# Peptides against a protein of PDB entry 1Y74: the designs that were tried, part 50

Target 1, 57 residues: chain A of PDB entry 1Y74
Amino acid sequence: LGLERDVSRAVELLERLQRSGELPPQKLQALQRVLQSRFCSAIREVYEQLYDTLDIT

## One batch from the design tools (peptide; made by RFdiffusion4, then SolubleMPNN)

Design b2_p26_1_s1 (from b2_p26_1, 13 letters changed)
Fold by OpenDDE base, seed 5:
Order: structure tokens, then C-alpha cells, then sequence
Structure b2_p26_1_s1 (fold): chain B 57 residues (1-57), chain A 26 residues (1-26)
């Protein structure tokens, strides 16, 4: 329940960030590039492996 | 695991929508 709530909150915050227009398009593009970077992809993979190991669904 | 997958999927959707909106604004 705690993790579900935290995930839902994270999604909500990202949706708000997208819709609010509070992020200048250039900053949003920069954030997109960071999130799609090879670095973030590698970190994502490490986290996925950790959660798989810990059996966190 | 399923919760993390759902979060990542949502992030990917948001990034795709942002990329589309940026191209349409050019």
C-alpha cells in the first residue's frame, strides 16, 4: 500500500509537470534528454534488478 | 515489480507526449 501510494503520487507529479506549462519547453526538453540518456537507462536497469532480487512487486 | 513497471510505462508515455508536443510547436 505504501509503495502503491508513492508510485501513484510520482505519476501524478509527472503529469502535473507536463500539463502545468510551468516548465519552459527548453527545460522540459533537457529533462527528457536526461531521462532518456544511457545513464538513466542503466540506472533504471539496476533498480529493476534490485527490485527483482528483493521480490518487490 | 508490477508497480515499478507501471510507473516506468507511465513515464515513457509522458516523455513520448512531450516529444510530440515539442515537434508540433516547431
Amino acid sequence: as target 1 above (57 residues)
Amino acid sequence: DERLRRLLEEIERILEEVERAQREAE
Scores: peptide ipSAE 0.060, ipTM 0.441, DockQ to the pose 0.053
Fold by OpenDDE base, seed 2:
Structure b2_p26_1_s1 (fold): chain B 57 residues (1-57), chain A 26 residues (1-26)
Amino acid sequence: as target 1 above (57 residues)
Amino acid sequence: DERLRRLLEEIERILEEVERAQREAE
């Protein structure tokens, strides 16, 4: 319950930032490119491997 | 792990919506 709630809250905050215009669309586009980058994918893979080994829920 | 994955997926969805809105405003 706590995990789902925290994710939902983070999404809500990002949606508010998007709608309020506090985040310039160009900065969001730059963030999108970073999240879709091979670098971000590699970090995610390392994270998954480490946490699969450590059994962190 | 699942939490971070879901958060990133939702962020990616929001960013795709921003990109769509930018294209529609052009």
Scores: peptide ipSAE 0.058, ipTM 0.458, DockQ to the pose 0.057
Fold by OpenDDE base, seed 4:
Structure b2_p26_1_s1 (fold): chain B 57 residues (1-57), chain A 26 residues (1-26)
Amino acid sequence: as target 1 above (57 residues)
Amino acid sequence: DERLRRLLEEIERILEEVERAQREAE
């Protein structure tokens, strides 16, 4: 799924940014807030429902 | 299910590490 691929890529980018230590803490905090947003939560819920419907492991 | 679970766990790990790093920097 396109969403799954995009989430995977976002995770990889964040891991790289954390490991490099090049990203200022304030920018990491901003990214954290985006990921914890209601939007991301809603997308997660829709995605989980789709997985339940399609029986994707 | 397993792939989605792994992605969510990785996101949660990153968020926890960022939160810890923020607290340690204060």
Scores: peptide ipSAE 0.059, ipTM 0.445, DockQ to the pose 0.054; fails the geometry check
Fold by OpenDDE base, seed 3:
Structure b2_p26_1_s1 (fold): chain B 57 residues (1-57), chain A 26 residues (1-26)
Amino acid sequence: as target 1 above (57 residues)
Amino acid sequence: DERLRRLLEEIERILEEVERAQREAE
């Protein structure tokens, strides 16, 4: 639930930043690149595997 | 795992929308 809550909060923040236009397009693009990075993908994969192993939904 | 999957899909959707908005602004 900790990771789930943190991811939910991150989604909410990204939605607000996207809609408000408070984040400059270049910074939003940079954030997009970070989130699409191999690092984020690897972390996601590890967590997904752990959740599968622990049978956490 | 299903809830985590949904959250990841939401992130992916936001990223796609951002990319679209950036292309439309060019």
Scores: peptide ipSAE 0.061, ipTM 0.448, DockQ to the pose 0.054; fails the geometry check

Design b2_p26_1_s2 (from b2_p26_1, 15 letters changed)
Fold by OpenDDE base, seed 3:
Structure b2_p26_1_s2 (fold): chain B 57 residues (1-57), chain A 26 residues (1-26)
Amino acid sequence: as target 1 above (57 residues)
Amino acid sequence: LDELRRALEEIRRILEEVEEAERRAA
């Protein structure tokens, strides 16, 4: 799925940025807040519910 | 859906690693 690919790509980029130390602490903190936001939590919750209901991989 | 779940779990792991690094640097 396109969303899964996009999320996977985002993970790869974040891993690279984390290891290289190229992300300024403040920008990294801002990114953390975005990823820990209610929006991201809601998305996670929806997909977890769908996963539990449909039981599809 | 398993791939998406794994990606979200990896994001969580990265955030925890960064948070711990920030705590050590403080």
Scores: peptide ipSAE 0.090, ipTM 0.517, DockQ to the pose 0.055
Fold by OpenDDE base, seed 5:
Structure b2_p26_1_s2 (fold): chain B 57 residues (1-57), chain A 26 residues (1-26)
Amino acid sequence: as target 1 above (57 residues)
Amino acid sequence: LDELRRALEEIRRILEEVEEAERRAA
């Protein structure tokens, strides 16, 4: 799915940024706050619940 | 959808690691 691909790509990019230090700590912290927001957490929770209930590959 | 699950879990992991790193640096 497009979403799966996009999320996977985002993870890859974040890993690179984290390791290389290309992103200043302050900006990384800001990004962290966004990704840890209630909205993002809720979305993650919904998808995780869907996986658990539907058992979709 | 397994890939999406894994990606979300990895994001969580990264965020936790970053948070710990920032705490140590502060």
Scores: peptide ipSAE 0.095, ipTM 0.525, DockQ to the pose 0.055; fails the geometry check
Fold by OpenDDE base, seed 1:
Structure b2_p26_1_s2 (fold): chain B 57 residues (1-57), chain A 26 residues (1-26)
Amino acid sequence: as target 1 above (57 residues)
Amino acid sequence: LDELRRALEEIRRILEEVEEAERRAA
Protein backbone atom coordinates (compact mmCIF):
# COMPACT_ATOMS: atom_id res chain seq x y z
CA LEU B 1 0.00 0.00 0.00
CA GLY B 2 1.06 3.57 -0.59
CA LEU B 3 0.63 4.35 3.08
CA GLU B 4 3.02 1.57 4.06
CA ARG B 5 5.69 2.91 1.73
CA ASP B 6 5.18 6.46 2.94
CA VAL B 7 5.44 5.44 6.57
CA SER B 8 8.59 3.46 5.86
CA ARG B 9 10.12 6.46 4.12
CA ALA B 10 9.16 8.71 7.02
CA VAL B 11 10.90 6.35 9.44
CA GLU B 12 14.09 6.48 7.40
CA LEU B 13 14.06 10.26 7.31
CA LEU B 14 13.37 10.59 11.02
CA GLU B 15 16.19 8.21 11.88
CA ARG B 16 18.56 10.23 9.75
CA LEU B 17 17.49 13.51 11.31
CA GLN B 18 17.75 12.06 14.78
CA ARG B 19 21.29 10.82 14.24
CA SER B 20 22.45 14.10 12.72
CA GLY B 21 21.05 16.15 15.59
CA GLU B 22 20.09 18.84 13.12
CA LEU B 23 16.51 19.10 14.29
CA PRO B 24 15.86 21.95 16.70
CA PRO B 25 14.47 20.67 19.99
CA GLN B 26 11.30 22.70 19.53
CA LYS B 27 10.54 21.26 16.11
CA LEU B 28 11.32 17.75 17.20
CA GLN B 29 9.09 18.17 20.22
CA ALA B 30 6.29 19.40 17.98
CA LEU B 31 6.72 16.38 15.74
CA GLN B 32 6.62 14.11 18.77
CA ARG B 33 3.37 15.66 19.89
CA VAL B 34 1.82 15.15 16.47
CA LEU B 35 2.91 11.54 16.16
CA GLN B 36 1.83 10.80 19.73
CA SER B 37 -1.51 12.56 19.29
CA ARG B 38 -4.80 10.75 19.63
CA PHE B 39 -5.20 11.06 15.89
CA CYS B 40 -2.05 9.13 15.08
CA SER B 41 -2.70 6.70 17.90
CA ALA B 42 -6.16 5.97 16.53
CA ILE B 43 -4.77 5.36 13.06
CA ARG B 44 -2.17 2.99 14.46
CA GLU B 45 -4.84 1.16 16.44
CA VAL B 46 -7.05 0.74 13.37
CA TYR B 47 -4.23 -0.77 11.35
CA GLU B 48 -3.22 -3.03 14.22
CA GLN B 49 -6.80 -4.23 14.44
CA LEU B 50 -6.72 -4.99 10.73
CA TYR B 51 -3.87 -7.39 11.36
CA ASP B 52 -6.01 -9.20 13.90
CA THR B 53 -9.29 -9.24 12.00
CA LEU B 54 -7.88 -9.72 8.51
CA ASP B 55 -5.45 -12.57 7.98
CA ILE B 56 -3.22 -10.74 5.53
CA THR B 57 0.40 -9.62 5.54
CA LEU A 1 0.60 -5.07 6.33
CA ASP A 2 3.54 -6.51 8.23
CA GLU A 3 5.74 -3.77 6.82
CA LEU A 4 3.33 -1.10 7.99
CA ARG A 5 3.24 -2.56 11.47
CA ARG A 6 7.02 -2.65 11.63
CA ALA A 7 7.20 0.94 10.45
CA LEU A 8 4.76 2.09 13.11
CA GLU A 9 6.74 0.25 15.76
CA GLU A 10 9.92 1.90 14.53
CA ILE A 11 8.29 5.32 14.77
CA ARG A 12 7.35 4.53 18.36
CA ARG A 13 10.95 3.55 19.09
CA ILE A 14 12.30 6.77 17.59
CA LEU A 15 9.88 8.87 19.63
CA GLU A 16 10.95 7.14 22.82
CA GLU A 17 14.63 7.64 22.05
CA VAL A 18 14.10 11.32 21.28
CA GLU A 19 12.16 11.78 24.50
CA GLU A 20 14.96 10.17 26.48
CA ALA A 21 17.56 12.32 24.73
CA GLU A 22 15.59 15.45 25.59
CA ARG A 23 15.38 14.40 29.23
CA ARG A 24 19.14 13.85 29.37
CA ALA A 25 19.84 17.21 27.75
CA ALA A 26 17.49 19.12 30.07
Scores: peptide ipSAE 0.092, ipTM 0.520, DockQ to the pose 0.056; fails the geometry check
Fold by OpenDDE base, seed 4:
Structure b2_p26_1_s2 (fold): chain B 57 residues (1-57), chain A 26 residues (1-26)
Amino acid sequence: as target 1 above (57 residues)
Amino acid sequence: LDELRRALEEIRRILEEVEEAERRAA
């Protein structure tokens, strides 16, 4: 799925930024806040429901 | 969906590491 590819790409980018120290602490904190937001939580919830229901890899 | 699950788990791991780093820096 396009979403899976996009998320995978995002993870790769975040890992690189984290390891290289290219993200200032404040920006990294801001990103953390966004990814821990209710929006992201809702997306995760939708995914979990779909996964539990469909059991698709 | 397994790929998406793995990606979300990786994001969670990164966020936890960031949180720990921020706590140590504070």
Scores: peptide ipSAE 0.092, ipTM 0.523, DockQ to the pose 0.096

Design b2_p26_1_s3 (from b2_p26_1, 14 letters changed)
Fold by OpenDDE base, seed 1:
Structure b2_p26_1_s3 (fold): chain B 57 residues (1-57), chain A 26 residues (1-26)
Amino acid sequence: as target 1 above (57 residues)
Amino acid sequence: LEELERLLREIQRILEEVERAQREAE
């Protein structure tokens, strides 16, 4: 799925950012806050509902 | 859905590593 690919890519980028140690912790914290936001949770919920409706595993 | 759940768990793992790295930098 397009979502799976995009999320996987985001994960890879985050892992690289962690390992580099070159970025200020504040930048990583900002990204963390975005991913933990109510907005991201709402998007996730919509996708999960679509999967439930379509019976996609 | 199982793949999405796996990806969400992986994101959670990464967030925990970021939090750890931030604490180590303090």
Scores: peptide ipSAE 0.075, ipTM 0.518, DockQ to the pose 0.057
Fold by OpenDDE base, seed 3:
Structure b2_p26_1_s3 (fold): chain B 57 residues (1-57), chain A 26 residues (1-26)
Amino acid sequence: as target 1 above (57 residues)
Amino acid sequence: LEELERLLREIQRILEEVERAQREAE
């Protein structure tokens, strides 16, 4: 799935950023807050609803 | 959905590790 590819890429990038220590702690914290935000939760819910409608696992 | 859930769990794991590393650096 296109979404699966994008999420996989995001995971890879986060793993690299975590290991490299190149990101300032504040930027990592900001990214973490974005990913834990209601915005990301809402996007997830929309995709889950679409997949439920299309019977996609 | 199962694949998406797996990827979301992996993201969550990474975020928890980042939080731990931040606390250890304090």
Scores: peptide ipSAE 0.073, ipTM 0.506, DockQ to the pose 0.054; fails the geometry check
Fold by OpenDDE base, seed 2:
Structure b2_p26_1_s3 (fold): chain B 57 residues (1-57), chain A 26 residues (1-26)
Amino acid sequence: as target 1 above (57 residues)
Amino acid sequence: LEELERLLREIQRILEEVERAQREAE
C-alpha cells in the first residue's frame, strides 16, 4: 500500500535522523508534534476505513 | 491492519526515543 510504504519510509528517515544526532532538538520536537497531531490521527482513521472497505490484505 | 499496527508501534518507539533524547539534551 502507498501509505504503508510512505509511513515505513518516514519511520526509517526519523530513525536515521535520531541516530545521526545532526538535527537540532527543536526540529525533532516539531516532527514529534506533527506525528502526535490530530492530522496524523485523522490520516490513520481514513486508512483504517479504507482498509475495512477495500479489504486490503 | 496488523501491518498498520506494526508501523504505529514503530512510530511510538521513535517518539519515545525523541522525547528521551530531548530530555538528555536539556
Scores: peptide ipSAE 0.072, ipTM 0.516, DockQ to the pose 0.076
Fold by OpenDDE base, seed 5:
Formats: structure tokens, sequence, C-alpha cells
Structure b2_p26_1_s3 (fold): chain B 57 residues (1-57), chain A 26 residues (1-26)
């Protein structure tokens, strides 16, 4: 699924960012805040509802 | 959906590790 690929890519990028140490903690914190934002949570809920409707495991 | 849940759990794990690294750098 496109979403699975996109999420997998996001995970890969985050893992790289953690391992590289190239980003200062402040930039990682900003990224964390974006990913934990109400916006990202709302989008996640919409996707979960869509997959529930489509019965995609 | 199970794959999505797995990936969301992985993202959560990474975010927790980032938070730890930030606290250790303070």
Amino acid sequence: as target 1 above (57 residues)
Amino acid sequence: LEELERLLREIQRILEEVERAQREAE
C-alpha cells in the first residue's frame, strides 16, 4: 500500500536521523513536535478510519 | 491495518528514543 511505503520511508528517515547524530537535539525536538502534533494525530485518525472502512489489515 | 499499527508503534519507539537523547544532552 502507498501509505505503508510512506510510513516505512518515514521510519527509515527517522532512524537515520537518530543514528547519524547530524541533527542537533533542538531540530530533532522540532521534528518530534511536528510528528506528535494535533495535525498529525488527526491525519492518522482519518487514515485509520479509511482502512477500517476498507477492511485493510 | 495491522501493518499500519506496527509502523505507528515503530514511530512511537523512535520518538521515545529521540526524547531520551534530548534529555541526556541537557
Scores: peptide ipSAE 0.074, ipTM 0.516, DockQ to the pose 0.055

Design b2_p26_2_s3 (from b2_p26_2, 12 letters changed)
Fold by OpenDDE base, seed 1:
Structure b2_p26_2_s3 (fold): chain B 57 residues (1-57), chain A 26 residues (1-26)
Amino acid sequence: as target 1 above (57 residues)
Amino acid sequence: MEEARREWEELEEFERRLRELLELLE
């Protein structure tokens, strides 16, 4: 589903930005932890269920 | 510098898409 791919891409970008050293890593790491959290996974599950229910093909 | 800027701009677009999705769920 598009959201899972977009979350995975956002995590990859945050990991690259942390390795570049051009930005303070602490805030980037905090955002990455939020995107990899059980909370973000639960939002994704609700989103997937709504798409399945609404039959938005 | 230019690569990190492009990576940041892609994250800002992702934030915008997430906001639009949240507004549809309210």
Scores: peptide ipSAE 0.101, ipTM 0.646, DockQ to the pose 0.657
Fold by OpenDDE base, seed 4:
Structure b2_p26_2_s3 (fold): chain B 57 residues (1-57), chain A 26 residues (1-26)
Amino acid sequence: as target 1 above (57 residues)
Amino acid sequence: MEEARREWEELEEFERRLRELLELLE
C-alpha cells in the first residue's frame, strides 16, 4: 500500500540528509527512529485494515 | 543544498499525507 512505500521513502530521505551533514543529525535520527518504531508499524497496520474495509482503491 | 531542499520537500509532502490520514481517523 502507498503508506508503507511512503514510510520507506521517508526513512531513505532521512538517512540521506543525515549523511549530507547539511543539518544537525539528532532531530533527523529521532524522526527516523519514530518511523521505524513499533508505533509507526501499528499505524500502518490500522491504515491497511481501513483501506481493506472501505474498499478504497 | 539543492538535493537536501528536494529531500525536505518530499518529507513535508509525506507529513501532509500523514495529517490528512489522521484527520480521516478522527
Scores: peptide ipSAE 0.101, ipTM 0.645, DockQ to the pose 0.644
Fold by OpenDDE base, seed 5:
Structure b2_p26_2_s3 (fold): chain B 57 residues (1-57), chain A 26 residues (1-26)
Amino acid sequence: as target 1 above (57 residues)
Amino acid sequence: MEEARREWEELEEFERRLRELLELLE
């Protein structure tokens, strides 16, 4: 639950930064695509399972 | 400028948290 919220927040921040026009959008779009990728979601599922097993409260 | 800086600083904190998580798996 924490990492999913953090990824969702990071995507929201990248979308805001792209709309501000203060930074070159191409690198921000590339990072957003990585965070929204099936690869990132699979890593997140592995990490969430590890947190559940390690009982890192 | 100040909003984009705060948004960037929050992304850097996210990067730091992800790095700490990777270091726990090594």
Scores: peptide ipSAE 0.102, ipTM 0.646, DockQ to the pose 0.673
Fold by OpenDDE base, seed 3:
Structure b2_p26_2_s3 (fold): chain B 57 residues (1-57), chain A 26 residues (1-26)
Amino acid sequence: as target 1 above (57 residues)
Amino acid sequence: MEEARREWEELEEFERRLRELLELLE
């Protein structure tokens, strides 16, 4: 689904930005932890179920 | 500089898409 790809891409971008050292890593790491949290996984599962039910391509 | 800016612009687009999805659920 689009959201899973977008979350995975956002995590990848945050990991790159942390490695570049061009930005303070602490806030980027905090955002990455939120995106990888069980909370975001639960939202994704609900979203996936809604999209599967609504057949929204 | 240019790569980090592009990576940040992609994150801002992701934030925008999340906001648009939230607005559709209201």
Scores: peptide ipSAE 0.101, ipTM 0.646, DockQ to the pose 0.604

Design b2_p26_2_s4 (from b2_p26_2, 15 letters changed)
Fold by OpenDDE base, seed 4:
Structure b2_p26_2_s4 (fold): chain B 57 residues (1-57), chain A 26 residues (1-26)
Amino acid sequence: as target 1 above (57 residues)
Amino acid sequence: MERARREWEELERFWRRLEELLQRLL
């Protein structure tokens, strides 16, 4: 849950930064795509599994 | 400027936390 919230917040920040026009949008959009990727979801799942496994000890 | 800077600094803090997580998993 914590990492999902942090990822969602990071995506919101990237969308705001892209809309501001103060930064080149292409790099921000690429980072947003990484955070919304299956790769980022898999990292989150592994993280949640590791903590769920540690909380059972 | 000032808002975008604060939003960028928040994103940089998130990025550092993500790097620390990746370093623990890899």
Scores: peptide ipSAE 0.227, ipTM 0.742, DockQ to the pose 0.696
Fold by OpenDDE base, seed 2:
Structure b2_p26_2_s4 (fold): chain B 57 residues (1-57), chain A 26 residues (1-26)
Amino acid sequence: as target 1 above (57 residues)
Amino acid sequence: MERARREWEELERFWRRLEELLQRLL
């Protein structure tokens, strides 16, 4: 599904931005932790359930 | 500089899409 790929890409971007040293790593690491959290996975599951029900019409 | 800017702009576009999705769920 598109959201899982987009989250995975956003995590990859955050890891690249942290390695570049051009930005303060702490805020980027906090955002990466949020995107990899059980909370983000639960939001994705609810989203997939709501849109899988809409793509069947 | 230019690479990190492009990577940041891609992340900002993702964040806007995620915000729009959250506004539809909540």
Scores: peptide ipSAE 0.226, ipTM 0.741, DockQ to the pose 0.693
Fold by OpenDDE base, seed 1:
Structure b2_p26_2_s4 (fold): chain B 57 residues (1-57), chain A 26 residues (1-26)
Amino acid sequence: as target 1 above (57 residues)
Amino acid sequence: MERARREWEELERFWRRLEELLQRLL
């Protein structure tokens, strides 16, 4: 719940910054692609599994 | 200017939290 919401918010902010034209869009798009990657999803799954194991104590 | 700066600072705070989480997983 927390990390997924934070990633979704970070993507929304990157899309706003790309539309403003105040920053180079290519770097913002690269960061957005990292946050939407399978790598970021795998980190979230491992994080959720570790929290599920800590909530069983 | 001031809106994009605040939006960027929110991203930098998120990125630092993500780095701290990655350092706990790895």
Scores: peptide ipSAE 0.224, ipTM 0.739, DockQ to the pose 0.705
Fold by OpenDDE base, seed 5:
Structure b2_p26_2_s4 (fold): chain B 57 residues (1-57), chain A 26 residues (1-26)
Amino acid sequence: as target 1 above (57 residues)
Amino acid sequence: MERARREWEELERFWRRLEELLQRLL
């Protein structure tokens, strides 16, 4: 829950920053793609599994 | 300027937390 919420918030911020035009959109879009990637989802799953395992001890 | 700066500073705080998590997992 925490990491998913933080990733969702970071994506919202990146979309707002891209719409403002105050920053180069290409780097912001690349970072958004990384946060929405299967890599970020896999990190979240590993993190959730480690915390779920730690909450059982 | 002022809004985009605050939004960027919030994103930077997220990035630092993500780096700390990655350093613990990898």
Scores: peptide ipSAE 0.227, ipTM 0.742, DockQ to the pose 0.703

Design b2_p26_3_s1 (from b2_p26_3, 17 letters changed)
Fold by OpenDDE base, seed 4:
Structure b2_p26_3_s1 (fold): chain B 57 residues (1-57), chain A 26 residues (1-26)
Amino acid sequence: as target 1 above (57 residues)
Amino acid sequence: ESEARRQAELEELLRRVEEREREEEE
């Protein structure tokens, strides 16, 4: 599962959107912080392990 | 036995999620 890579890519895209000024930067920063949080990382790890165990690939 | 081990592993992972959630709320 490329979920870690996809989350990292989403964070990069949010940084670009923040620099464009098209959207409120505070909301984008909040979303970026959530995606980089230990909580979100732990949920990702559980999700990846669950899917690896179930062989849903 | 294999299903019980997988369930126990999932329960441990969920416990780690709850611990990290609590640490971020502090």
Scores: peptide ipSAE 0.035, ipTM 0.523, DockQ to the pose 0.018
Fold by OpenDDE base, seed 2:
Structure b2_p26_3_s1 (fold): chain B 57 residues (1-57), chain A 26 residues (1-26)
Amino acid sequence: as target 1 above (57 residues)
Amino acid sequence: ESEARRQAELEELLRRVEEREREEEE
C-alpha cells in the first residue's frame, strides 16, 4: 500500500491549493497538519501492518 | 499460535495509536 505516498501527495496538493488562494488557507493548513499528525501516522502504520499481514492488495 | 501472535501485535499497535491520540489532545 502506497498510503505514505498518497498522504504525501495529499499534503502537496493542499500546499498548491493554499498558494492558489481559492480556499481559506487556514482551513487547508489545519487539514495539512491533521494529515501530518502523529495520530494519522499511527493509524496509517496500523493499516499498513494489517494489510501486509492479510495480503489483501 | 500465529493468529494469537497477530492479535497481540494488533493490540500493541492499537495501544500505540491511543498513546499518540492522547499526546495530540494534550
Scores: peptide ipSAE 0.034, ipTM 0.526, DockQ to the pose 0.018
Fold by OpenDDE base, seed 3:
Structure b2_p26_3_s1 (fold): chain B 57 residues (1-57), chain A 26 residues (1-26)
Amino acid sequence: as target 1 above (57 residues)
Amino acid sequence: ESEARRQAELEELLRRVEEREREEEE
């Protein structure tokens, strides 16, 4: 759904910011790991089931 | 009946979230 694509795009943007060196790379990498965690994926699945009829894009 | 089925599905999803949260804390 739209939320999965948005999370994937957020991870891509964090990788770009990490390579630019403008922000602390360790904090960006930690946030990237949280967004890719099994827990975050489980929360995403709940939201996708509850709001599958909503346009969130 | 349809609302009770949706509530039961939500409770199952929440249980799976709590299981995954515990597995990441270990």
Scores: peptide ipSAE 0.026, ipTM 0.500, DockQ to the pose 0.017
Fold by OpenDDE base, seed 5:
Structure b2_p26_3_s1 (fold): chain B 57 residues (1-57), chain A 26 residues (1-26)
Amino acid sequence: as target 1 above (57 residues)
Amino acid sequence: ESEARRQAELEELLRRVEEREREEEE
């Protein structure tokens, strides 16, 4: 499961979009904070552990 | 036994999620 990698990639893309100024930076920053939150990280860990054991691709 | 262990692990993980959620709301 590449969920950690996908979240990290999403954060990187959000940072690029913020720098371009094409989208409201506050909304992008809020989404970035959510993706980097302890809660989101915990949910990711649960998801990865659960689905690694289930071998669901 | 394997299913019961998996369920117990999931319950522990969910408990840890709830703890981290409370810490973020503070």
Scores: peptide ipSAE 0.033, ipTM 0.530, DockQ to the pose 0.018

Design b2_p26_3_s2 (from b2_p26_3, 18 letters changed)
Fold by OpenDDE base, seed 4:
Formats: sequence, structure tokens, C-alpha cells
Structure b2_p26_3_s2 (fold): chain B 57 residues (1-57), chain A 26 residues (1-26)
Amino acid sequence: as target 1 above (57 residues)
Amino acid sequence: REEEERRRELERLLERVERREREERE
């Protein structure tokens, strides 16, 4: 499913925004930590299994 | 049978989510 790619892309975009200095780096770093958390990874696994089970393409 | 096995897998995934949520709050 696209969710893993979308999360990986979101993390890459946050790293770029953090390097530009256009946004408060602490807020971007906090959001990056949330997206890379073990909790978000577990929610992704549940999401992928639900969509595979429900045949929602 | 397959639907029941998928439901049991989902329950195990939810239990892992709840455990990880608790571990990140401590």
C-alpha cells in the first residue's frame, strides 16, 4: 500500500524543511519523531492488514 | 475459517498497538 511510501516521503520533506530554516526546527523534529515512532509503525501495520482484508483498493 | 484467522490476526495487531502506545507514554 502507498502509506509506507507516503510516510517515508513525508519524513524526507520534513528533513528538507528543517534544513531550509523556514519553519521552527523543534516543531518539525517533533513531527518527524512522531512519524518514525513505533506507535505509527504499528498503526501502519494495522491499516495495511485492514485494507488487505477488506479488499479496499 | 479464513475470516476468523484474519480477525484473530487483527486482534493481535491491536494488542501490539496498545502495548507500544503504553511503552511510549512511560
Scores: peptide ipSAE 0.042, ipTM 0.562, DockQ to the pose 0.018
Fold by OpenDDE base, seed 5:
Structure b2_p26_3_s2 (fold): chain B 57 residues (1-57), chain A 26 residues (1-26)
Amino acid sequence: as target 1 above (57 residues)
Amino acid sequence: REEEERRRELERLLERVERREREERE
């Protein structure tokens, strides 16, 4: 599943938006921290296991 | 047997999620 890649890409896009200054950097940094959180990583692990169990890839 | 092993694995993953959620809220 590309989910790890998609999350990593989302974080990279947020870092680009922070550097452009188009959006409040503190709000983007907070969202980046949430996406890199141990909680989001654990949700990803559960999601991947559910898909592997259901053979829905 | 295999379905029960998969269920127990998912239960352990969910318990880790709940723990990590609590640790990040503190």
Scores: peptide ipSAE 0.051, ipTM 0.569, DockQ to the pose 0.018
Fold by OpenDDE base, seed 1:
Structure b2_p26_3_s2 (fold): chain B 57 residues (1-57), chain A 26 residues (1-26)
Amino acid sequence: as target 1 above (57 residues)
Amino acid sequence: REEEERRRELERLLERVERREREERE
């Protein structure tokens, strides 16, 4: 699924926004940590398996 | 048989989610 790629792209965009200094770096770092968490990765694994099971084209 | 194997895989993934959710709160 595109979800892993989209999460990886979201993390890259957050790193760019952090370097620009336009947003509070602590809030961007907190969101980046959530997207990279073991919990978020486990939810993604379940979602991908459910999608493959339901054959949603 | 394949549906039962897939159900057992999903149950193992859910148990892993619950474990990881607990570990991220500690």
Scores: peptide ipSAE 0.050, ipTM 0.570, DockQ to the pose 0.017
Fold by OpenDDE base, seed 2:
Structure b2_p26_3_s2 (fold): chain B 57 residues (1-57), chain A 26 residues (1-26)
Amino acid sequence: as target 1 above (57 residues)
Amino acid sequence: REEEERRRELERLLERVERREREERE
């Protein structure tokens, strides 16, 4: 499952967009915090276990 | 038996998610 890597990549892309100044930095930082949140990590853990269980290829 | 164990594992995961969701709303 690439979801952790995809979330980490999404966070990196948000940091790049924040540095470009094209978007409101506070909104990007809020979204970055949500993607790095303990809640988002817990949802990912559930998703990964369900995916491994259901073998959704 | 395995399905029931998987269901109990999912229930424990959901309880952890709900706890973490509550902790982030406070």
Scores: peptide ipSAE 0.037, ipTM 0.552, DockQ to the pose 0.018

Design b2_p26_3_s3 (from b2_p26_3, 15 letters changed)
Fold by OpenDDE base, seed 2:
Parts: sequence; C-alpha cells; structure tokens
Structure b2_p26_3_s3 (fold): chain B 57 residues (1-57), chain A 26 residues (1-26)
Amino acid sequence: as target 1 above (57 residues)
Amino acid sequence: AAAEAARRALEELLRRVEERERREEE
C-alpha cells in the first residue's frame, strides 16, 4: 500500500492547484491541512494495519 | 488528543476483527 506516497502526491497536487488560481485557494489549503494532520496520519496508520491483516485486494 | 483517541479506538476495532476471524477459522 502506497497510501503515504499517495497522500504526499495529493498534497503536491493541491499546492499546484492553489498556485494556478483556477480554484478557490482557501478550500484547497484547508484540504491540504487535513491531509497533513495528525488525525489523518493516525487513520492512515490503522487503515494500513487493517489492510495488512485482512489482505484486502 | 482527539487524533490519539481515534487511533486507540480504531486499534481496538482491529483487535476485535482479528479475534473474530480467528474464531471463524477454528
């Protein structure tokens, strides 16, 4: 599972979208903050553990 | 505090799932 990598890539894409000015930057910045939060990281960690245990494909 | 509480709750749910899976294999 590349969830950490996918979240990091999503954050990079959100930074690019904020710089383009095509979308409301405040909402993109709020989403970026959520993805980088300790809460999101804690959920990701448990999800990765569940995935490894249940062998979800 | 809220993130740590959420992590602990989800870790408890994980243990309960694993305990059920093991009983279904017995």
Scores: peptide ipSAE 0.066, ipTM 0.525, DockQ to the pose 0.014
Fold by OpenDDE base, seed 3:
Structure b2_p26_3_s3 (fold): chain B 57 residues (1-57), chain A 26 residues (1-26)
Amino acid sequence: as target 1 above (57 residues)
Amino acid sequence: AAAEAARRALEELLRRVEERERREEE
């Protein structure tokens, strides 16, 4: 499970989209803040623990 | 506070899943 990597990649893509100016930067920045939030990190940690425990790779 | 509460709730759900799995193997 590359959730940490996938979230990091999603954040990088959001930063690129913000710099392109093709989309309203405020909504992209809000989504980036959500993905980088302690809440999303806590959910990810538990999800990774679940998958490590259940061996669902 | 909400993140830590969510983590604790999910850890408790994990423990309950493991307790069910163990009872299904017995």
Scores: peptide ipSAE 0.065, ipTM 0.518, DockQ to the pose 0.013
Fold by OpenDDE base, seed 1:
Structure b2_p26_3_s3 (fold): chain B 57 residues (1-57), chain A 26 residues (1-26)
Amino acid sequence: as target 1 above (57 residues)
Amino acid sequence: AAAEAARRALEELLRRVEERERREEE
């Protein structure tokens, strides 16, 4: 599944938005920390396993 | 600790779903 790549790309975009200074960085940094958390990684792993097991088209 | 506990609980739920589907196909 492309989910790991999509999450990594979302984190990169959040870092660019933080560096632009156009937006308050605190909320963007909080979202980045959530996406990089062990909790989100564990949920992603389970979702990928479910998707592979159930052969959801 | 909470993330690892959630992962283990969801892995156990997955195992139980797979064991049910296999029994419904038999």
Scores: peptide ipSAE 0.064, ipTM 0.518, DockQ to the pose 0.013
Fold by OpenDDE base, seed 4:
Structure b2_p26_3_s3 (fold): chain B 57 residues (1-57), chain A 26 residues (1-26)
Amino acid sequence: as target 1 above (57 residues)
Amino acid sequence: AAAEAARRALEELLRRVEERERREEE
C-alpha cells in the first residue's frame, strides 16, 4: 500500500494550496497537522497491517 | 500516548485473530 506516499503527496499539495492563497490557510494547516500527526500515522499503520492480514486486492 | 496505546491494542487483536485462524485450519 502506498498510503504513506499518498499522505506525503497530500501534505505537499496542501502546502501549495496554502501558498496560492485561494483557500483559508488556517484550515489547510490544521488538515496538514492532522495528516502528519501520530494519530494519523497510527491509524495508517493499523490499516496497512489489516490490509496485509486480509489479503485485500 | 492514547493513539500509540490504541495501535498496540489493535496489533495485539490482529495477532490473536491470526493465531485463531491458524488453529482453525489445523
Scores: peptide ipSAE 0.064, ipTM 0.512, DockQ to the pose 0.013

